# Peptides against a protein of PDB entry 2ODG: the designs that were tried, part 3

Target 1, 89 residues: chain A of PDB entry 2ODG
Amino acid sequence: MTTSQKHRDFVAEPMGEKPVGSLAGIGEVLGKKLEERGFDKAYVVLGQFLVLKKDEDLFREWLKDTCGANAKQSRDCFGCLREWCDAFL

## One batch from the design tools (peptide; aimed at target 1 G38)

Design b1_p9_3 (made by RFdiffusion4)
Pose (drawn by RFdiffusion4):
Structure b1_p9_3 (pose): chain A 89 residues (1-89), chain P 9 residues (1-9)
Amino acid sequence: as target 1 above (89 residues)
Amino acid sequence: PLPVFRPHP
């Protein structure tokens, strides 16, 4: 899983108020769509993950259906958001 | 806009 340094950096320190495009697997284009959907900050998107009880199928369907992220990009967010929770939740 | 959350069933 050749995730960018952002994946390790994200689960290495608190998220603070970093932008939603900062989440691994969410590019600038995808960050824009989620932003238009009311998720201007990454901690709002992490909240969606928590609401879905880490249901990978629901999360992937949600992200894909919400912005059109591919099955590949959604995997990065799941492990990225999940691993952050493992260190932080 | 306000965020729209999908709930877990």

Design b1_p9_3_s1 (made by RFdiffusion4, then SolubleMPNN; from b1_p9_3, 3 letters changed)
Fold by OpenDDE base, seed 1:
Structure b1_p9_3_s1 (fold): chain B 89 residues (1-89), chain A 9 residues (1-9)
Amino acid sequence: as target 1 above (89 residues)
Amino acid sequence: PEPVYRPAP
């Protein structure tokens, strides 16, 4: 699969305090919904990703349930976190 | 609000 520039920008450097909207697949609509649930920073979503032991199906299901992400959005978000973890975790 | 984390089954 090809990746977006947004994905490449995210996986290229430490996550720091990046907002949840910096995750690939998470636009303004999904970002606001995640923020309303307390997932305001990318590292908070990373926490959920790690609690699920990096399982793709579980994470993508969670993202759909939590903010209404579609298949592409959840795939992009999962891939973004997976590749970031491969580089920095 | 505080996030609620979903545990792995």
Scores: peptide ipSAE 0.781, ipTM 0.961, DockQ to the pose 0.930
OpenDDE base, seeds 2, 3, 4, 5: peptide ipSAE 0.775, 0.771, 0.780, 0.776; ipTM 0.960, 0.959, 0.960, 0.960

Design b1_p9_3_s2 (made by RFdiffusion4, then SolubleMPNN; from b1_p9_3, 5 letters changed)
Fold by OpenDDE base, seed 4:
Structure b1_p9_3_s2 (fold): chain B 89 residues (1-89), chain A 9 residues (1-9)
Amino acid sequence: as target 1 above (89 residues)
Amino acid sequence: KKPVYRLAP
């Protein structure tokens, strides 16, 4: 239930052109892998999140398959996007 | 059930 400052910083404002690495749970290692797959901006990952109809299991599975995210990383990333959408979408 | 992004080239 607890969140990071990185999470709070992300959900507090419009996403704009923030890099993929600004997402909670996405560090430099995962970010680079996502960028190599074409997911260079946070909004591209948001797009995948929305295409998956905000489904947690589907999104977290996708993230794991795409960049090797572990359970915590995928949970943090999902929660970050969910709460951003609740605030701004 | 599981649509995945296909990014434009």
Scores: peptide ipSAE 0.147, ipTM 0.768, DockQ to the pose 0.114
OpenDDE base, seeds 1, 2, 3, 5: peptide ipSAE 0.140, 0.098, 0.090, 0.080; ipTM 0.763, 0.750, 0.748, 0.743; seed 2 fails the geometry check

Design b1_p9_3_s3 (made by RFdiffusion4, then SolubleMPNN; from b1_p9_3, 5 letters changed)
Fold by OpenDDE base, seed 5:
Structure b1_p9_3_s3 (fold): chain B 89 residues (1-89), chain A 9 residues (1-9)
Amino acid sequence: as target 1 above (89 residues)
Amino acid sequence: KEPVYRLAP
């Protein structure tokens, strides 16, 4: 797979208090929509990812429904969280 | 049908 530098930067370290916009696939438009829905921090989206038991289809559907993410955006975001968890969880 | 749990901050 091909990843972005944004993905690599996120996966490289504990996410701490990073904003939701730090997630790969989440740009300014989607970030604002997520923040409006209460998902202001990356760790809140991580929480959703985890309660969905890391299921790709469920998470990507949720992200689409919540902020209008397209297929690439949801794939990038999912991959970002998956690889972060593989490294740190 | 799989249950879908959604967080609502």
Scores: peptide ipSAE 0.162, ipTM 0.757, DockQ to the pose 0.121
OpenDDE base, seeds 1, 2, 3, 4: peptide ipSAE 0.156, 0.109, 0.136, 0.111; ipTM 0.754, 0.738, 0.742, 0.735

Design b1_p9_3_s4 (made by RFdiffusion4, then SolubleMPNN; from b1_p9_3, 5 letters changed)
Fold by OpenDDE base, seed 4:
Structure b1_p9_3_s4 (fold): chain B 89 residues (1-89), chain A 9 residues (1-9)
Amino acid sequence: as target 1 above (89 residues)
Amino acid sequence: MEPIYRPAP
């Protein structure tokens, strides 16, 4: 499947203090909702990804429940974190 | 708010 430049930029380097909006699939609307729930940094969402043991269905369901992400947004976000972990974790 | 993590079942 094709990826966005946003995805490529995220997976190419250490995550550091990148805001939640740096994740592929997370725009201004979803980012603000995640921030309101305490998920202000990409690494906080990474934490959720990890306690779900990197399970795609569980994570995408969580993202939908938490910020209203649609199927594409949750797929993009999951893929972004999966590939980052494969490279750096 | 503080993030609340949802663990896997």
Scores: peptide ipSAE 0.747, ipTM 0.956, DockQ to the pose 0.932
OpenDDE base, seeds 1, 2, 3, 5: peptide ipSAE 0.744, 0.734, 0.744, 0.740; ipTM 0.956, 0.954, 0.955, 0.955

Design b1_p9_4 (made by RFdiffusion4)
Pose (drawn by RFdiffusion4):
Structure b1_p9_4 (pose): chain A 89 residues (1-89), chain P 9 residues (1-9)
Amino acid sequence: as target 1 above (89 residues)
Amino acid sequence: TDAERAREA
């Protein structure tokens, strides 16, 4: 999983108020769509993960249906958001 | 909305 340094950096330090495009697997284009959907900050998107009880199928369907992210990009967010929770939740 | 629920979480 050749995730960018952002994946390790994200689960290495608190997220603070970093932008949603900062989450691994969410690019600038995808960050914009989520932003238009009311997720201007990454901690708002992490909240959606928590609401879905880490249901990978629901999460992937939600992200894909919400912005059109591919099955590949959604995997990065799941492990990225999940691993952050493992260190942080 | 999903965002409102996520902000609450």

Design b1_p9_4_s1 (made by RFdiffusion4, then SolubleMPNN; from b1_p9_4, 3 letters changed)
Fold by OpenDDE base, seed 1:
Structure b1_p9_4_s1 (fold): chain B 89 residues (1-89), chain A 9 residues (1-9)
Amino acid sequence: as target 1 above (89 residues)
Amino acid sequence: SDAEIARKA
C-alpha cells in the first residue's frame, strides 16, 4: 500500500504540537469537526488511538462516528498513527 | 472544548 507525502512527513519526526489536520487522512473538513470536539492537536487523537489499544477497527469506527471520516480517510489516519508509534514509542 | 475520550468497550 502506498502512502502520501503528508503521511511520510508526519511519521518522520516527533509530532510535538502539530495540529490535528497534520494527520494523514484528516483534511480541513474533518479537522474542523475534530477540533470542535476537542481534538485540536494530533497528540489528542494519538491519545484516543492508544486508549483503544491501537485497534484498527475500533479506532476507524470512532473516527467515522466522531467526524464522518470515510473508509480511506480513516485508513490513512490509522496508518499514520500506527507508523508514528512504531518509530517513536 | 474538552475532548471526550471513548472507552475501548
Scores: peptide ipSAE 0.455, ipTM 0.896, DockQ to the pose 0.267
OpenDDE base, seeds 2, 3, 4, 5: peptide ipSAE 0.410, 0.365, 0.334, 0.438; ipTM 0.886, 0.878, 0.866, 0.895

Design b1_p9_4_s2 (made by RFdiffusion4, then SolubleMPNN; from b1_p9_4, 4 letters changed)
Fold by OpenDDE base, seed 5:
Structure b1_p9_4_s2 (fold): chain B 89 residues (1-89), chain A 9 residues (1-9)
Amino acid sequence: as target 1 above (89 residues)
Amino acid sequence: SAAELARKA
């Protein structure tokens, strides 16, 4: 598997107040849908990732159900958060 | 709140 520059940029530094759209796999369309559901910051999505105990299937299902993410988008987003947590959590 | 928005499957 390869990663995007967006992924690398996200996992390389503390998350801070980065918008949800900074997450790999989350473009403008998905980002707006997440924001409309209250998930406006990357750390809010991180929270969901954590309450789901970092479970890939549960998280990716949630992301699909919440914003319509496809398989690649949900995989990219999951991988982004997993690697960020491995580095910083 | 984030807690209200989050779900646990």
Scores: peptide ipSAE 0.084, ipTM 0.733, DockQ to the pose 0.211
OpenDDE base, seeds 1, 2, 3, 4: peptide ipSAE 0.080, 0.081, 0.080, 0.078; ipTM 0.719, 0.726, 0.720, 0.714

Design b1_p9_4_s3 (made by RFdiffusion4, then SolubleMPNN; from b1_p9_4, 4 letters changed)
Fold by OpenDDE base, seed 5:
Parts: C-alpha cells; structure tokens; sequence
Structure b1_p9_4_s3 (fold): chain B 89 residues (1-89), chain A 9 residues (1-9)
C-alpha cells in the first residue's frame, strides 16, 4: 500500500496546533467524534499514542473504541503518528 | 487535561 498525500503533508513538518482532522485516516466524522471526547488537536492524539508506548495494537484499538475508526482509518492514523515521531520526536 | 482524557495504559 501507498501513503496518501494527507499522510505525507502531516509527516513532513512539525505538527504544531494542527487540528485532529489533519491526521491521516481521520476525516470529518471521526474528527468530530474525537473533538467531542476532548481530542481537539493532533498533539492530544499524539499524547495518547505516546502513553500507549507507540504500540500499534493498543493505539488502533483505542482509536476504534474512541471514535469508531475502521481498520484502514486506524492504520492510516497510526502510521501517520509513527512516522511523524520518527522524524521529529 | 490531556492526562484525564488519555486512556490508562
């Protein structure tokens, strides 16, 4: 599989105050649900990713349980944060 | 806070 342009745009630069919806795999629907749960910025989701020690299964399960992400969406989001951390953390 | 929002690991 290839990455999306959205993924490439996110991992290419510091995330700063980017909204949660800027994460690959997170569209309008999932973004709204995450925001309603208090995850209003991409860096808040990053925080959860780090608390879970970058574990793919744990993170993807969390994302599914939190906003209803499907397998593709959770994979894309995980990959987005993993590669961002590899570059900038 | 982010700590309150984060799921316990």
Amino acid sequence: as target 1 above (89 residues)
Amino acid sequence: SAAELARAA
Scores: peptide ipSAE 0.115, ipTM 0.729, DockQ to the pose 0.219
OpenDDE base, seeds 1, 2, 3, 4: peptide ipSAE 0.097, 0.101, 0.110, 0.103; ipTM 0.714, 0.717, 0.721, 0.719

Design b1_p9_4_s4 (made by RFdiffusion4, then SolubleMPNN; from b1_p9_4, 4 letters changed)
Fold by OpenDDE base, seed 5:
Structure b1_p9_4_s4 (fold): chain B 89 residues (1-89), chain A 9 residues (1-9)
Amino acid sequence: as target 1 above (89 residues)
Amino acid sequence: SAAELARQA
């Protein structure tokens, strides 16, 4: 599988206070929906990822239900967080 | 709160 530059930029450095829209697969539309639900920072979505024990199916289902992410968007977001955690957690 | 946002699993 190929990755985007957005993915590479996210996984290459500490997450810090990056907005939710910095996550791969999360554009402006999905980002706004996540923010409206209280997931305004990437690290809040990371928290949900960890609460779900890094389970791909559970996380991708949650993301779809929460902001309407399609299969590619949820896969990109999951991969982004998985690889970030592998590097920094 | 974060606890309210997180889905129980």
Scores: peptide ipSAE 0.089, ipTM 0.679, DockQ to the pose 0.223
OpenDDE base, seeds 1, 2, 3, 4: peptide ipSAE 0.086, 0.080, 0.060, 0.086; ipTM 0.673, 0.673, 0.669, 0.675

Design b1_p9_5 (made by RFdiffusion4; failed a check: a repeat of another design)
Pose (drawn by RFdiffusion4):
Structure b1_p9_5 (pose): chain A 89 residues (1-89), chain P 9 residues (1-9)
Amino acid sequence: as target 1 above (89 residues)
Amino acid sequence: TAEESREAF
């Protein structure tokens, strides 16, 4: 899982108020769509993960249906958001 | 949905 340094950096320190495009697997284009959906900050998107009880199928369907992220990009967000929770939740 | 996610977070 050749995730960018952002994946490790994200689960290495608190998220603070970093932009949603900062989440691994969410590019600038995808960050824009989620932003238009009311998720201008990454902690709002992590909240959606928590609401879905880490249901990978629901999360991937949600992210994909919400912005069109591919099955590949959604895997990065799931492990990225999930691993952050493992260190932080 | 976003508001629910803010509260969940």

Design b1_p9_5_s1 (made by RFdiffusion4, then SolubleMPNN; from b1_p9_5, 5 letters changed; failed a check: a repeat of another design)
Amino acid sequence: MAEVARKAA

Design b1_p9_5_s2 (made by RFdiffusion4, then SolubleMPNN; from b1_p9_5, 4 letters changed)
Fold by OpenDDE base, seed 2:
Structure b1_p9_5_s2 (fold): chain B 89 residues (1-89), chain A 9 residues (1-9)
Amino acid sequence: as target 1 above (89 residues)
Amino acid sequence: MAELAREAA
């Protein structure tokens, strides 16, 4: 399916210390809410993704409950982490 | 601190 440039930029290189807002689907509003919950770095959200064993439904539900992500935002974020892991994990 | 939610068993 169609991806954003933000998605492509994220999956193209190691994650390093990228902020949570670098994740596709995570804008300023969702990023601030995630940071308030301690998810300040993209790798912390990656940790949640891995704890949930890369399960799409579980992760997207978690993201919705944690920061209020809608269906598209959670889809984009999940896809971003999935493809990053496929490339680097 | 970030609180991670475990997978539901």
Scores: peptide ipSAE 0.310, ipTM 0.852, DockQ to the pose 0.200
OpenDDE base, seeds 1, 3, 4, 5: peptide ipSAE 0.306, 0.293, 0.293, 0.273; ipTM 0.854, 0.847, 0.851, 0.844

Design b1_p9_5_s3 (made by RFdiffusion4, then SolubleMPNN; from b1_p9_5, 6 letters changed)
Fold by OpenDDE base, seed 1:
Structure b1_p9_5_s3 (fold): chain B 89 residues (1-89), chain A 9 residues (1-9)
Amino acid sequence: as target 1 above (89 residues)
Amino acid sequence: MAKLAEEAA
Protein backbone atom coordinates (compact mmCIF):
# COMPACT_ATOMS: atom_id res chain seq x y z
CA MET B 1 0.00 0.00 0.00
CA THR B 2 1.07 3.55 -0.68
CA THR B 3 1.33 6.19 2.02
CA SER B 4 0.32 9.82 2.06
CA GLN B 5 2.57 12.80 2.45
CA LYS B 6 0.90 13.37 5.79
CA HIS B 7 2.02 9.92 6.87
CA ARG B 8 5.56 10.51 5.67
CA ASP B 9 5.76 13.85 7.43
CA PHE B 10 4.62 12.30 10.69
CA VAL B 11 6.94 9.31 10.72
CA ALA B 12 9.99 11.31 9.69
CA GLU B 13 10.50 13.25 12.93
CA PRO B 14 9.91 13.14 16.69
CA MET B 15 6.28 13.46 17.63
CA GLY B 16 6.70 16.19 20.21
CA GLU B 17 3.55 18.16 20.88
CA LYS B 18 1.92 17.50 17.52
CA PRO B 19 -1.86 17.69 17.66
CA VAL B 20 -3.92 14.58 17.17
CA GLY B 21 -4.86 15.86 13.74
CA SER B 22 -1.30 15.36 12.57
CA LEU B 23 -1.85 11.61 12.49
CA ALA B 24 -2.51 10.09 9.11
CA GLY B 25 -6.15 9.20 8.72
CA ILE B 26 -7.23 11.78 11.28
CA GLY B 27 -8.79 14.85 9.73
CA GLU B 28 -10.56 17.77 11.29
CA VAL B 29 -13.76 15.87 12.03
CA LEU B 30 -12.14 12.87 13.68
CA GLY B 31 -9.59 15.09 15.37
CA LYS B 32 -12.26 17.13 17.10
CA LYS B 33 -14.00 14.00 18.30
CA LEU B 34 -10.75 12.62 19.67
CA GLU B 35 -10.00 15.89 21.40
CA GLU B 36 -13.41 15.83 23.06
CA ARG B 37 -12.55 12.40 24.43
CA GLY B 38 -9.26 13.60 25.90
CA PHE B 39 -7.00 12.68 23.02
CA ASP B 40 -5.82 16.13 22.04
CA LYS B 41 -2.21 15.27 21.23
CA ALA B 42 -0.83 12.62 18.94
CA TYR B 43 1.24 11.26 21.84
CA VAL B 44 -1.94 10.49 23.78
CA VAL B 45 -3.13 8.31 20.92
CA LEU B 46 0.35 6.81 20.85
CA GLY B 47 -0.14 5.93 24.50
CA GLN B 48 -3.35 4.13 23.67
CA PHE B 49 -1.63 2.35 20.81
CA LEU B 50 1.05 1.12 23.21
CA VAL B 51 -1.42 0.13 25.94
CA LEU B 52 -3.08 -2.04 23.33
CA LYS B 53 0.34 -3.60 22.71
CA LYS B 54 0.41 -2.35 19.13
CA ASP B 55 -2.37 -4.76 18.19
CA GLU B 56 -3.87 -3.63 14.91
CA ASP B 57 -7.34 -5.05 15.37
CA LEU B 58 -7.69 -3.74 18.90
CA PHE B 59 -6.40 -0.30 18.02
CA ARG B 60 -8.50 0.08 14.91
CA GLU B 61 -11.58 -1.07 16.78
CA TRP B 62 -10.84 1.39 19.55
CA LEU B 63 -10.41 4.22 17.06
CA LYS B 64 -13.65 3.34 15.35
CA ASP B 65 -15.51 3.21 18.65
CA THR B 66 -13.93 6.40 19.94
CA CYS B 67 -14.29 8.76 17.00
CA GLY B 68 -16.13 6.88 14.27
CA ALA B 69 -13.12 6.28 12.06
CA ASN B 70 -13.79 4.17 8.99
CA ALA B 71 -11.62 1.30 7.84
CA LYS B 72 -9.26 3.43 5.77
CA GLN B 73 -8.88 6.09 8.43
CA SER B 74 -8.11 3.56 11.13
CA ARG B 75 -5.71 1.73 8.85
CA ASP B 76 -3.88 4.92 7.99
CA CYS B 77 -3.68 5.96 11.62
CA PHE B 78 -2.45 2.57 12.74
CA GLY B 79 0.19 2.47 10.04
CA CYS B 80 1.34 5.94 10.94
CA LEU B 81 1.91 5.04 14.58
CA ARG B 82 3.44 1.67 13.77
CA GLU B 83 6.04 3.18 11.51
CA TRP B 84 6.75 6.03 13.89
CA CYS B 85 7.39 3.53 16.67
CA ASP B 86 9.63 1.45 14.45
CA ALA B 87 11.74 4.52 13.85
CA PHE B 88 11.79 6.16 17.27
CA LEU B 89 10.69 3.79 20.01
CA MET A 1 -16.34 11.13 30.43
CA ALA A 2 -13.13 10.90 28.50
CA LYS A 3 -12.19 7.49 27.13
CA LEU A 4 -8.57 7.41 28.19
CA ALA A 5 -5.99 4.64 28.26
CA GLU A 6 -7.26 3.20 31.54
CA GLU A 7 -10.40 2.14 29.68
CA ALA A 8 -8.45 0.35 26.94
CA ALA A 9 -7.80 -2.99 28.67
Scores: peptide ipSAE 0.028, ipTM 0.628, DockQ to the pose 0.235
OpenDDE base, seeds 2, 3, 4, 5: peptide ipSAE 0.027, 0.027, 0.027, 0.028; ipTM 0.614, 0.621, 0.621, 0.626

Design b1_p9_5_s4 (made by RFdiffusion4, then SolubleMPNN; from b1_p9_5, 5 letters changed)
Fold by OpenDDE base, seed 3:
Structure b1_p9_5_s4 (fold): chain B 89 residues (1-89), chain A 9 residues (1-9)
Amino acid sequence: as target 1 above (89 residues)
Amino acid sequence: MAEIAEKAF
């Protein structure tokens, strides 16, 4: 499927210290909720993604439970991390 | 502090 420019910008380069809001599917509302839970950097969410062994269902469920992400938001975020890992991990 | 969830097996 087609991706957003936000997705493309994220997967194109090393993650570094990018804020959690840099992840595709994570806007201001979800980003704030994630930050309140200690997920302030994209790499912290990456950590959760990796702990869940890159499992889509588990990750998307976690994201929904943690910040209230809907199906599209969790799909976009999962795809963003998956493709970043394919390129850089 | 970030609370990392346990993986469900």
Scores: peptide ipSAE 0.166, ipTM 0.779, DockQ to the pose 0.199
OpenDDE base, seeds 1, 2, 4, 5: peptide ipSAE 0.152, 0.038, 0.021, 0.037; ipTM 0.777, 0.690, 0.532, 0.691

Design b1_p9_6 (made by RFdiffusion4)
Pose (drawn by RFdiffusion4):
Structure b1_p9_6 (pose): chain A 89 residues (1-89), chain P 9 residues (1-9)
Amino acid sequence: as target 1 above (89 residues)
Amino acid sequence: TPEESREAF
């Protein structure tokens, strides 16, 4: 999973108020769509993951249906957000 | 919803 340094950096330090495009697997184009959907910050998107009880199928369907992210990009967010939770939740 | 997500976070 050749995730960018952002994946390790994200689960290496608190997220603070970093922008949603900062989440691994969310590019600038995808960050914009989520932003238009009311998720201007990454901690708002992590909240959606928590609401879905880490249901990978619901999460991937949600992200894909919400912005059109591919099955590949959604995997990065799941492990990225989930691993952050493992160290941080 | 975003508000529910903020609350969950």

Design b1_p9_6_s1 (made by RFdiffusion4, then SolubleMPNN; from b1_p9_6, 3 letters changed)
Fold by OpenDDE base, seed 4:
Structure b1_p9_6_s1 (fold): chain B 89 residues (1-89), chain A 9 residues (1-9)
Amino acid sequence: as target 1 above (89 residues)
Amino acid sequence: SPEEALEAF
């Protein structure tokens, strides 16, 4: 499948202090919900991704349960983190 | 908080 420009922008460089909303699949609505749960930075979500041992099903379920992400949003977010890790981790 | 929201094995 194809990726978004948002995805490409995220995976192209170190994550640094990027906000959670910079993750592919995470718009303003999901971003605000994640921030309310303490996931204000993309690297905090990365932490959860790694704690779940990069398991797609577990991560996508977590994201759905945490902020109400739909299938596409969770897929996009997972793919974003997976490819970032492949490049930088 | 993030620590409370984290899921772990």
Scores: peptide ipSAE 0.064, ipTM 0.678, DockQ to the pose 0.239
OpenDDE base, seeds 1, 2, 3, 5: peptide ipSAE 0.060, 0.042, 0.051, 0.042; ipTM 0.670, 0.701, 0.667, 0.676

Design b1_p9_6_s2 (made by RFdiffusion4, then SolubleMPNN; from b1_p9_6, 4 letters changed)
Fold by OpenDDE base, seed 5:
Structure b1_p9_6_s2 (fold): chain B 89 residues (1-89), chain A 9 residues (1-9)
Amino acid sequence: as target 1 above (89 residues)
Amino acid sequence: SPEEAEKAF
């Protein structure tokens, strides 16, 4: 499957202090919900991704439960973090 | 799913 430009922009460089909304699949609505739960930076969501041992089902379920992400949004977010980790971790 | 649009929320 093809990726979005947002995905490509995220996986191409170090994450740094990028906001949670920079993650593929996370727009303004989901981003605000994540921020309200304490996940304000992309690296905080990365932390959760790693704590869950990079498990796709667990992470996508967590994201759904935390901010209401649908299947595509959670897939895009998971893929974004997976490919970032493959490149930089 | 058609409900899962490309648009990021």
Scores: peptide ipSAE 0.034, ipTM 0.593, DockQ to the pose 0.030
OpenDDE base, seeds 1, 2, 3, 4: peptide ipSAE 0.030, 0.031, 0.033, 0.026; ipTM 0.593, 0.609, 0.602, 0.587

Design b1_p9_6_s3 (made by RFdiffusion4, then SolubleMPNN; from b1_p9_6 with S5A E7K)
Fold by OpenDDE base, seed 4:
Structure b1_p9_6_s3 (fold): chain B 89 residues (1-89), chain A 9 residues (1-9)
Amino acid sequence: as target 1 above (89 residues)
Amino acid sequence: TPEEARKAF
């Protein structure tokens, strides 16, 4: 699948303190909703991704339920975290 | 379970 520059920027380096909005598929609208739910940093969403054992269906459903992500947004976010983990975890 | 973990937050 073709990836965005935002995806490539995220997966290329350690996550550190990057805000939740740095995740591919997460723009200003979804980012604000995630922050309101306590997911202010990308690493908090990574934590949820790992607690869900990297399961795509579970994670994408969670993201939809938590911030209203559509199918593309949840796909992009999942792929971003999957590839980051493959590189750094 | 992963399903229970989905509801953690």
Scores: peptide ipSAE 0.089, ipTM 0.796, DockQ to the pose 0.148
OpenDDE base, seeds 1, 2, 3, 5: peptide ipSAE 0.082, 0.078, 0.074, 0.088; ipTM 0.791, 0.789, 0.779, 0.793

Design b1_p9_6_s4 (made by RFdiffusion4, then SolubleMPNN; from b1_p9_6, 4 letters changed)
Fold by OpenDDE base, seed 5:
Structure b1_p9_6_s4 (fold): chain B 89 residues (1-89), chain A 9 residues (1-9)
Amino acid sequence: as target 1 above (89 residues)
Amino acid sequence: SPEEALAAF
């Protein structure tokens, strides 16, 4: 499975204050929905990812239920956070 | 449980 440039850009450096839309799989539509629910920064979604103990099924289900992410979007977002954590956490 | 973490905001 190949990754996007967006994914590579995200996992290559510290997350800092990057907006939620910087996450792979999260476009404008999903980003706005996440922001409306309080998940405005990538690190807030990271927090949820970590609280769910990095469980793929739980995280992807959460993302789907929270912003309507489809299978590819949730997979891309999960992979983005997983690989960022592997590099920096 | 981790599942209960859905209650964030």
Scores: peptide ipSAE 0.087, ipTM 0.744, DockQ to the pose 0.159
OpenDDE base, seeds 1, 2, 3, 4: peptide ipSAE 0.062, 0.072, 0.055, 0.074; ipTM 0.730, 0.743, 0.718, 0.746

Design b1_p9_7 (made by RFdiffusion4)
Pose (drawn by RFdiffusion4):
Structure b1_p9_7 (pose): chain A 89 residues (1-89), chain P 9 residues (1-9)
Amino acid sequence: as target 1 above (89 residues)
Amino acid sequence: VTVAPTTVF
């Protein structure tokens, strides 16, 4: 999982109020769609993960159906958001 | 929910 340094950096320190495009697997294009959907900050998107009880199928369907992220990009967000929770939740 | 994006790239 050749995730960018952002994946390790994200689960290495608190998220603060970093932009939603900062989440691993969410690019600038995808960050824009989520932003239009009311998720202008990453901690709002992490909230969706928590609401879905870490249901990978519901999460991937939600992210994909919400912005069109591919099955590959959604995997990065799941492990990225999940691992952050493992260190932080 | 639909909002205008405010992020600058």

Design b1_p9_7_s1 (made by RFdiffusion4, then SolubleMPNN; from b1_p9_7, 5 letters changed)
Fold by OpenDDE base, seed 5:
Structure b1_p9_7_s1 (fold): chain B 89 residues (1-89), chain A 9 residues (1-9)
Amino acid sequence: as target 1 above (89 residues)
Amino acid sequence: MEVEVTTVY
């Protein structure tokens, strides 16, 4: 499948202090909802991804339940984190 | 069936 430029920009470099909205699939609306729940940085969402042992179904379910992400948004976010981890872990 | 979710902050 084809990735977005946002995805490519995210997976190309260390995550650092990037805001949660830098994640593919996370726009302004979902980003604000995640921030309200304490997930203000991309690395906090990465932490959740890792605690869930990179399980796609668990992570996407969590994201849906936490901020209302739809299937595409959760897929894009999951793929973004998976490929970042493949590159940097 | 609902899945158990762990949350990090």
Scores: peptide ipSAE 0.086, ipTM 0.635, DockQ to the pose 0.047
OpenDDE base, seeds 1, 2, 3, 4: peptide ipSAE 0.054, 0.067, 0.059, 0.061; ipTM 0.625, 0.632, 0.627, 0.632

Design b1_p9_7_s2 (made by RFdiffusion4, then SolubleMPNN; from b1_p9_7, 4 letters changed)
Fold by OpenDDE base, seed 5:
Structure b1_p9_7_s2 (fold): chain B 89 residues (1-89), chain A 9 residues (1-9)
Amino acid sequence: as target 1 above (89 residues)
Amino acid sequence: MKVEPTTVY
């Protein structure tokens, strides 16, 4: 499937201290909600992704429950983290 | 108070 430039920008380099809003699928609304829950950095969401053993269904359900992400947003975010991990882990 | 991230299983 086609990816966004935001996705490509994220997966192309080390994550570092990038804000949660840098993740594909995470816009201003979802980013703010994630930050309100303490997920201010992309790497914190990465941590959740890894603790869930990179399971797509579990992660996407978590994201939906945590910030109200819809199917596309959670798919984009999951794909972003998966491909980042494939490149850098 | 700092909001702590919580891991959910």
Scores: peptide ipSAE 0.091, ipTM 0.707, DockQ to the pose 0.067
OpenDDE base, seeds 1, 2, 3, 4: peptide ipSAE 0.086, 0.081, 0.083, 0.087; ipTM 0.713, 0.708, 0.705, 0.708

Design b1_p9_7_s3 (made by RFdiffusion4, then SolubleMPNN; from b1_p9_7, 6 letters changed)
Fold by OpenDDE base, seed 4:
Parts: sequence; C-alpha cells; structure tokens
Structure b1_p9_7_s3 (fold): chain B 89 residues (1-89), chain A 9 residues (1-9)
Amino acid sequence: as target 1 above (89 residues)
Amino acid sequence: MKKKVTTVY
C-alpha cells in the first residue's frame, strides 16, 4: 500500500480547480481522454466517484471504460480520491 | 448500472 508523491500532494490540500491530470494514476494520456469526455477537473471525477457511492469496483470499471485506465492507474486514482475524501469530507 | 455525471455538448 505504498503511495506516490503525486498521491500525497493531491490528498494533502483542498482540491480546488486542479486539473484532472493532478489525480494519481492519471497521466497526460488518460487526462486528455478524460477531458474529451468532459472530465476536465479533478472535482468532476470526484463527482463521479461520489455518485458511485465510493464503490471501488464501480469506479475503477468506470475509469477503465471512460479513458482506458489499466488496473494500476485505476487503483491509484481510486485511492487518491478515497483518501482525499477521508481527509476533507 | 453505473452513472455518468457529465455530458459533453
């Protein structure tokens, strides 16, 4: 259960207007695909995470279907949002 | 079913 610096940077502070690419697991390639689908800000992906009731399987499947995220990318993104919510919600 | 929170116009 190790985390990246990108994860730590994200969960440490309010999300604000951070771009979708600031999410752990979301690089430039996935970020562009998410943006093309209207998920341009991290908080829009947070919204999806919340309407899926923070369900890991549902969210990770959604992320895979939406931008082609692999298992690690979806896990990192999920963990990033989960821990952000634990800190700020 | 999964939900979608945004639509691109």
Scores: peptide ipSAE 0.071, ipTM 0.709, DockQ to the pose 0.072
OpenDDE base, seeds 1, 2, 3, 5: peptide ipSAE 0.064, 0.066, 0.057, 0.070; ipTM 0.721, 0.723, 0.685, 0.712

Design b1_p9_7_s4 (made by RFdiffusion4, then SolubleMPNN; from b1_p9_7, 4 letters changed)
Fold by OpenDDE base, seed 1:
Structure b1_p9_7_s4 (fold): chain B 89 residues (1-89), chain A 9 residues (1-9)
Amino acid sequence: as target 1 above (89 residues)
Amino acid sequence: MKVKPTTVY
């Protein structure tokens, strides 16, 4: 499996105040929905990822339920956060 | 309006 440039750009540096839309798999549509739920920054989604113990199934299900992410979008977002954590946590 | 994110366990 390969990753996008968006993924590589995200996992390569500290997250800081990056908007939720910086996450791989999160485009304009999903980003807007996440922001409406209070997930405006990438680190807020990271928080949810961490409280779910980095569990792939739980996180991807949550993302689907929260913003309507499809399988690829949730996979991309999960992988993005997983690899960021491997590098920086 | 302040939007509070809802985390799930």
Scores: peptide ipSAE 0.103, ipTM 0.716, DockQ to the pose 0.065
OpenDDE base, seeds 2, 3, 4, 5: peptide ipSAE 0.092, 0.080, 0.097, 0.082; ipTM 0.704, 0.687, 0.714, 0.719

Design b1_p9_8 (made by RFdiffusion4)
Pose (drawn by RFdiffusion4):
Structure b1_p9_8 (pose): chain A 89 residues (1-89), chain P 9 residues (1-9)
Amino acid sequence: as target 1 above (89 residues)
Amino acid sequence: KSYPEAPKN
């Protein structure tokens, strides 16, 4: 899983108020769609993950149906958001 | 489809 340094950096320190495009697997284009959907900050998107009880199928369907992220990009967000929770939740 | 959603801004 050749995730960018952002994946390790994200689960290495608190997220603070970093932009939603900062989450691994969410590019600038995808960050814009989520932003238009009311997720201007990454901690708002992490909240969606928590609401879905880490249901990978629901999460991937939600992200894909919400912005069109591919099955590949959604895997990065799941492990990225989940691993952050493992260190932080 | 519909999904449970977290609070938004």

